# Designs tried in a protein design run: peptides against a protein of PDB entry 7AE7. Part 248

Target 1, 321 residues: chain A of PDB entry 7AE7
Amino acid sequence: KVYKDLREFLEVLEQEGQLIRVKEEVNPEPDIAAAGRAAANLGKNQPAVFFEKIKGYKYSVVTNVHGSWQNHALMLGLDKNTSTKDQFYELNRRWDKFPVPPNVVKREAAPCKENVIDKDINLFEILPLYRINEQDGGFYISKASVVTADPEYPDDFNKLNVGTYRIQVKDRDRVGIQALAMHDIAVQLEKAEAENKPLPIAITIGNNPLVTFMASTPVGYNQNEYEFVGALQDGVPMDIVKSDLYDHLYVPAGSEVVLEGHIIPRVRTVEGPFGEFPGSYSGARLQCEVKIDRITHRTNPIFENLYLGIPWTEIDYLMAL

## One batch from the design tools (peptide; made by RFdiffusion4, then SolubleMPNN)

Design b2_p26_3_s2 (from b2_p26_3, 13 letters changed)
Fold by OpenDDE base, seed 2:
Structure b2_p26_3_s2 (fold): chain B 321 residues (1-321), chain A 26 residues (1-26)
Amino acid sequence: as target 1 above (321 residues)
Amino acid sequence: AAARFKLPEPNTDYDTTPVEEKNKAL
């Protein structure tokens, strides 16, 4: 099976008994993180946890979407009981289909364009933000697929980067982003900052699970992650749509939320601490700052966020592949 | 005391209503 969006995948997870729906109103803290820990304690068949109602917020949260080998098998459209070996065999077989170019859909056909916010931007009105770990220095967006381009070659689709980065919410319309020197975004940012120019960015949340998977998987600088998503869909192209602010940035058509903006050149602000691992916090550092200039979102957007807790977290499954 | 969240039992009776419609009714 191929999934158009997060919602279609969550439906399959629910059908397969790999999603727990929490219908009662929860507190964003500590209940979301506590529920993630409870899901991790269910053993090998860790379900996703979907929170329908969060106190003080309008929209839903889902966690632990990639949190098991069963969820990973289902992501590949396989039987949930498919062995890890057979999942790797199928992954490698599909990888050889690269490149599979995406379909560019019209704006009116893209679910991520159902609603627009272009003024008075407030991330807290769209995302049910919470502290993932008790000692986090703020609210994190930890499972976004971040889209950037090469500022020297903005029309080179092969240099379009879709990556996963640590993002701290700094203000209503500001986020800090951790661009490490080993990531393609750092190369692109260096070029923009050399000219004292903003780097265009689209931060996409709540994607097709294979987009999230590929955004966490290192590829070559001249390889497009969307063309791998099509390969992993067994040769079915994924759907992308042009961003509203930038002609050269394309986002997944089915994204729950798209934050469009720019990295402010030569600005660094304090970011962190963040609990990347249980009982381990990365220190506060000076990191890049993004101005959010536009939001597009689906009606009743689902905030997908990473579960961080007991070893064998979602990140371990996303990085083990 | 770390608040122990008790997860509900997995839904064994799957409603065919799309996730988006379920989220509109809330």
Scores: peptide ipSAE 0.022, ipTM 0.417, DockQ to the pose 0.029
Fold by OpenDDE base, seed 1:
Structure b2_p26_3_s2 (fold): chain B 321 residues (1-321), chain A 26 residues (1-26)
Amino acid sequence: as target 1 above (321 residues)
Amino acid sequence: AAARFKLPEPNTDYDTTPVEEKNKAL
């Protein structure tokens, strides 16, 4: 089984009993985090938790999508009871298929392009934002696949980076991004900042689960994460589409939300703290600031966000592969 | 007190309509 988008995966999770649907209206705080803890308390067989209605918001949230070995097996299109060993065996077998180039689809064929917001941008109208942890310094987008390119080699598709970064919402149209020196985005940003130029960025939310997985998996600077997604799809290419603002940035065709914008050169703003681990907060730091210039989204977009709380957390599974 | 949330049971009555058809109805 291959998934075009998050929705196809959530459908399979629901069919397999690996998704809990919360139909009642919940408070974004503390109910989302409390529900994640409740899911974690189910032991090793942790379902995704889908919140249909969130007080003060129009759209839904899903958490804990990658939060179990059963969900990881299903992500690979395997039986949910596939052993961790056999999942790793299959992962390694598929990894050897790299590179599998993505299909570039037309804008009109990409579900992420169903709706456009190009003025009066307000992230709070599109994303049901909440504090993941009680002491978080703000609202975080924690499962975004962030697309950037080498500003010196924008046409080199092998230098297109799709990574997962800590993103704090700063304003209606602004986010802070944690670009660590070890991340490919930091290399790309350094080049842009040397010239005092903005770095083009697309922050993609609610993806094919293998995109989220590969965005969380370090690859070489000259390796494209989308080509690994195709490998992990057992040789089936994934679908990508050109961003609206940038000819050189490609986003997953099925993304629930795409935030297109730029990293403001030579600007640093306070970001954090964030509770990356249970009872542990990464301190506040001066981090990069992204201005959001355009949003594209699916109708009724699903905000996929990371569950953090009790080990094993979703991040523990994403890092264990 | 850590807010306790009681999860519902997994949904057994799911919409089997293909995602592509759902997207056309929106």
Scores: peptide ipSAE 0.032, ipTM 0.526, DockQ to the pose 0.026
Fold by OpenDDE base, seed 5:
Structure b2_p26_3_s2 (fold): chain B 321 residues (1-321), chain A 26 residues (1-26)
Amino acid sequence: as target 1 above (321 residues)
Amino acid sequence: AAARFKLPEPNTDYDTTPVEEKNKAL
């Protein structure tokens, strides 16, 4: 099976008994993190947790989407009881299909374009933001697929990067991003900052689960993550759409939320601390700052965020392949 | 004290209503 978006995947997780729906209104803190820990305590077959109602917010949250080997098998469109060995064999078999170029859909056919916010941007109106860990220095977007291009070669689709980065919300229309020297985004940012130019960016939230998987998987600088998503879909192309602000940026057509903006050149602001691992905090550091200039989103957008509770965490499954 | 959350019982009656329609009813 192939998934167009997060919603089709959540339907399959619920059908397969790999999703718990919380229908009662919850407090963002501490209930989301407490529910994630309760799900982790179920042992094998940890479900996703979908929160329908969050106090003080309009929209829903889902966590632990990649939080088990069963969810991983279902992501690959396999039987949920497929062994880790057979999942690895199938992953390698599909990897050899690279490249599978994506389909570029029209703006009118892309669900991520259903709604637009181009003024008075407030991230708190669109995303049910909460502290993932009790000692976090703020609200984090921990499961975004971030799209950037090479500013010297903007039309080279093979240099289009889709990566996962630590993102702290700083203000209504600003986020901090951790662009480390080992990330492809840092090469692109260095080129932009040399010219004192902004780096165009699209932060995409709530994607097809293979997009989130590939954004968390290191690939070569001249390899496009969307072409690997098509390979992992057993040769079925994924659907992408042009960003609204930038001709050279393409986003997943089915994204729940797309934050379009720019990295401010030569600006660094305090970001953190964040609990990246249970009992381990990455300290406060100077990091890049993104200005959000436009939002596009699906009607009633689902905020997908990472579960960072008791091990095994989603990051352990995303990195274990 | 770590807040204990009690998860609801898994729905034994699978509601075939798409997640999209369930999220519109919120």
Scores: peptide ipSAE 0.037, ipTM 0.491, DockQ to the pose 0.029
Fold by OpenDDE base, seed 3:
Structure b2_p26_3_s2 (fold): chain B 321 residues (1-321), chain A 26 residues (1-26)
Amino acid sequence: as target 1 above (321 residues)
Amino acid sequence: AAARFKLPEPNTDYDTTPVEEKNKAL
């Protein structure tokens, strides 16, 4: 089975008993994290947790989407009881199909373009933001697929990077992003900053689960994550659409939310701390700052965010390969 | 000559319909 978007995957997770739906109104803190911990305590078959109603917010949250080997099997369109070995074998078999070029769809055909906000940007109106960990220095977007390009080669689709980065909300229209020197985004940013130019960025939230998986998987600088998504879909192309602000950036057509903007050149602001792992906090650091200039989103957008509960975090499954 | 990074020109061909107007049509 191939999924077009997060919603099709969540439907399958629910059908397979791998999603808990919380229908009662929850407080962003501590209830989201508490319910995630309760779900993690169900043992090896950790379900996704979907919160329909968050107090003070309009939209829903889903966590722990990749939080089990069953969810990972279902992501690959396999039986949920497929062994980790057989999942790995199938992943490798499909990996050899790279590259599978994506379909570029028309703007009118892209669900992520259903709604537009280009003025009075307020991230808190679109995303039900909460502290993931009690000691976090702010609100984090921890499961975004961040799209950037090589500013020297903007037309080279093979240099389009789709990566997962730690993103702290700094203001209504600003986020801090952790671009480490080992990340492809840092190479691209260095090129932009050398010329004192902004780096164009699209922060995509709530994607096809294979997009999120590939954004968390290191690939070569000259390899496109979308072409691997097509490979992991057993040769079925994924659908992408051109960003609204930039001709050279393409986003998943089915993204729940797309934050389009730019990394401000040569600006560094305090970001953190963040509990990347239970009991482990990455301290406050000077990080890059993104200005958000445009938002596109699906009607009733689902905020997919990372679950960092004990005993296994969602990151353990995303990095287990 | 190292090709100097040129910021791409913004795409101006996009829907500007406000969320609130589009949600009323559904």
Scores: peptide ipSAE 0.000, ipTM 0.271, DockQ to the pose 0.021; fails the geometry check

Design b2_p26_3_s3 (from b2_p26_3, 15 letters changed)
Fold by OpenDDE base, seed 3:
Structure b2_p26_3_s3 (fold): chain B 321 residues (1-321), chain A 26 residues (1-26)
Amino acid sequence: as target 1 above (321 residues)
Amino acid sequence: AAARFALPEPNTDYDTTPAEEANLAR
């Protein structure tokens, strides 16, 4: 089985008994985090948790999508009871199919383009934002696939980077991003900042689960994560579309939300604290700031965010293979 | 409605970590 988007994967998770649907209205805090912890306490077969109604917001949240070996087996289109060993062997077999180039679809064919917001941007109207941990210094977008390019080689598709970074909401149209020196985005940002230029960015939320997996998996600077997604789909290309603001940035055609903007050059603002692990808070640091200039989104967008409660977390599974 | 999810006590019997399970598979 190959998935075009998050929605097709959530349907399979629900059919396989690996998704809990919460139909009652919940409070963003503490109910989302509490329900995630309750799901984690079900043992090793942890389901995704889908919240249909959130008080004060219009749209839904899903958490713990990658939170079990069963969910990982289903992500690979395998039986949910496939052993970790057999998942690993199948992953490696498919990895050797790299590169599988993506299909570039027309704007009109991309579900992520169904709605556009280009003025009066307010992230709180699109994303049901909440504190993941009680002591977080703000609201975090923790499961985004962030698209950037090399500003020296913008037309080199092999240098297009799709990565997962910690993102704090700073204002209605601003986010802080943690770009560490070990990340490919930091190399690209350094080149832009050397010339005092903005770095173009697309922050994509709610993707095909293999896009999210590859965005969390380190690859070579001259390797494209979308070409690995096609390999992990056993040779079936994924669908991508040009961003609206930038001809050189491609986003997953099926993304629930796309935040398009730029990293402001040579600006650093206080970000954090954030509970990256249970009982561990990273201190406040000076981090990059992104201005959001345009949003595209699917109708009734699903906000996919990480579960970071009691072990095992989604990060523990995403980094295990 | 807060009462229905009585948080069971954290299962402290963490058997093998996901990473250990994956490493044993290698």
Scores: peptide ipSAE 0.037, ipTM 0.574, DockQ to the pose 0.018
Fold by OpenDDE base, seed 1:
Structure b2_p26_3_s3 (fold): chain B 321 residues (1-321), chain A 26 residues (1-26)
Amino acid sequence: as target 1 above (321 residues)
Amino acid sequence: AAARFALPEPNTDYDTTPAEEANLAR
């Protein structure tokens, strides 16, 4: 089984008994995080948790999408009871199919383009933002697949980077992004900042689960994560579409939300703290700031965000293989 | 009324970490 988007995966999770729907209106805090922790208490077979109604918000949240080996097996289109060993062997077998180039679809064929916001941008109107951890310094977007390119080689598709970074919401149209020196985005940002230029960015939320997986998996600087997604789909290309602002940035066609903008050159603002691991907070740091200039989104967009809290978290599974 | 979830006690009944389970596969 191959998934075009998050919604097709959530449907399979629900069919397989790996998704819980919370239909009652919840408070964004503490109920989302508390329900995620309650799902973690169900043992190793942790379901995704889908919150249909969040007080003060219009749209839904899903968490714990990658939060179990069953969900991981289903992501690979395997039986949910496939052993970790067999999942690993299948992952490696498919990895060797790299590269599998993506299909570039037309804008009109991309679900992420159903709606556009280019004025009066307010992230709080689109994303049901909440504190993941009680002591977080703000609202985090934790499962975004962030698309950037090499500013010296913008047309080199092999240098297109799709990575996962912690993103703090700073204002209605501003986010802080943690770009560590080990991240490919940091190399690209260094080049842009050397010339005092903005770095174009697309922050994509609610993706095909293999996009999220590959964005969390380190690859070579000259390797495209989308070509690995096609490999992990056993040779089925994924669908991508051009960003609206940048001809050189491609986003998953099925993304729930795409935040397009730029990293402001040579600006650093306080970001954090964030509870990256149970009982562990990373300190506040000076981080890059992104201006959001355009949003595209699916109708009734689903905000996919990490379950963080009591072990095991989604990050434990995303980094396990 | 908004649903409220109690903070559960940590489930410590894990035989192995996801990373350990994956490492056993390698």
Scores: peptide ipSAE 0.041, ipTM 0.572, DockQ to the pose 0.019
Fold by OpenDDE base, seed 2:
Structure b2_p26_3_s3 (fold): chain B 321 residues (1-321), chain A 26 residues (1-26)
Amino acid sequence: as target 1 above (321 residues)
Amino acid sequence: AAARFALPEPNTDYDTTPAEEANLAR
């Protein structure tokens, strides 16, 4: 089975008993993180947790989407009881199909384009933001697939990078991003900052689960993560669409929310702390700042965010294979 | 009424990491 978007995957998780739906109104804090911890305590078959109603917000949150081997098997379109061994063999068999080029769909065919916000941008109106950990220095977007290009080779699709980075909300229309020197985004940013130019960026939230998986998987600088998604879909191309601001940036057609903007050149602001693991906080650091210039989103967008409350975390499963 | 998520009893059978389970599968 292949999924076009997060919603098709959540439907399968619910059918397979791998999703808990919370229908009652919850508080953003502490209820989201507490319910994630409670779900993680159900054992190795950890379900996703979907919150339909969040006090003070219009939209829903889902957590722990990648939080088990059963969810990982279902992501690959396998039986949920497929052994870790058989999942690994199937992953490797599909990996050898690289490259599988994506389909570029028209704007009118892309669900991520259903709604547009181009003025008075306020991230708190679109995303039900909460502190993941009690001592976090702010609200984090921890499960975004971030799209950037090489500013020297903007039309080279093989240098289009789709990565997962730590993102702190700083203001209504600003986020901090952790671009470490080992990440492909840091190479691209260095080139832009050398010329004192902004780096174009699209921060995509609530994706096809294989996009999130590949954005968390290191690949070569001259390899496109979308071409691996098609390989992992057993040779079925994924659907992408052009960003609204940039002709050279492509986003998943089914994304729940797309934040389009730019990294401000040569600006660094305080980011953190963030609890990457229970009881382990990274200190505050100077990090890059993104200005959000445009938002596109699905009607009733689902905010997918990472579960980090107790072992095993979603990161442990995303990086296991 | 705050729906008290009844915290299930802590599962003690977390003896292996996902990475260890994947490595044992390799």
Scores: peptide ipSAE 0.035, ipTM 0.547, DockQ to the pose 0.019
Fold by OpenDDE base, seed 4:
Structure b2_p26_3_s3 (fold): chain B 321 residues (1-321), chain A 26 residues (1-26)
Amino acid sequence: as target 1 above (321 residues)
Amino acid sequence: AAARFALPEPNTDYDTTPAEEANLAR
């Protein structure tokens, strides 16, 4: 089985008994985090948790999408009871199919382009933002696949980076991003900042689960994560679409929300603290700031965010392989 | 490339971690 988007994966999770649907209205805090902890207490067979109604918000939230070996097996399009061993062997077998180039679809064929916001941007109108942990310094977007390119080689598709980064919401149209020196985005940002230029960025939320997996997997600087997604789809290309603001940035065609903007050159603002685990906070530090200039989104967009409660978390499974 | 979050040391009160389970599969 291959998934075009998050919705096709959530449908399979629900069919397989790996999705809890919360139909009652919940408070963003503490109910989302509390329900995630309750799901984690079900043992190793942790379901995703889908919240249909969030008080004060228009749209839904889903958490714990990658939160178990069963969900990981289903992501690979395997039987949910496939052993960790067999999942690993199948992943390695598919990895050897790299590269599988993506299909570039037309704008009108991309679900992420159904709606556009290019003025009066307010992230709180699109994303049901909440504090993951009680002591977090703000609201986090913790499961985004962030697209950037090499500003010296913008047309080199092999240098297109799709990565997962800690993103704190700073204002209605601004986010802080943690770009560490070990990440491809930091190399690209250094080049842009050397010339005092903005770095173009697309922050994509609610993707095909293999996009999220590959964005969380280290690859070489000259290797494209989308070409690995096609490999992990057993040779079926994924669908990408050109960003609206930038000819050189491509986003997953099925993304629930795409935040297009730029990293502001040579600006650093306080980001954090963030509770990476209960009782463990990474301190506040100076980080990069992104201005959001355009949003595209599916109708009734689903905000996919990480479960970061009691072990095991989604990060534990996303980084296990 | 992935942003590795500096994961705190795995809680020793739990059985085999997902990473250990994956490593045992290797």
Scores: peptide ipSAE 0.045, ipTM 0.526, DockQ to the pose 0.017

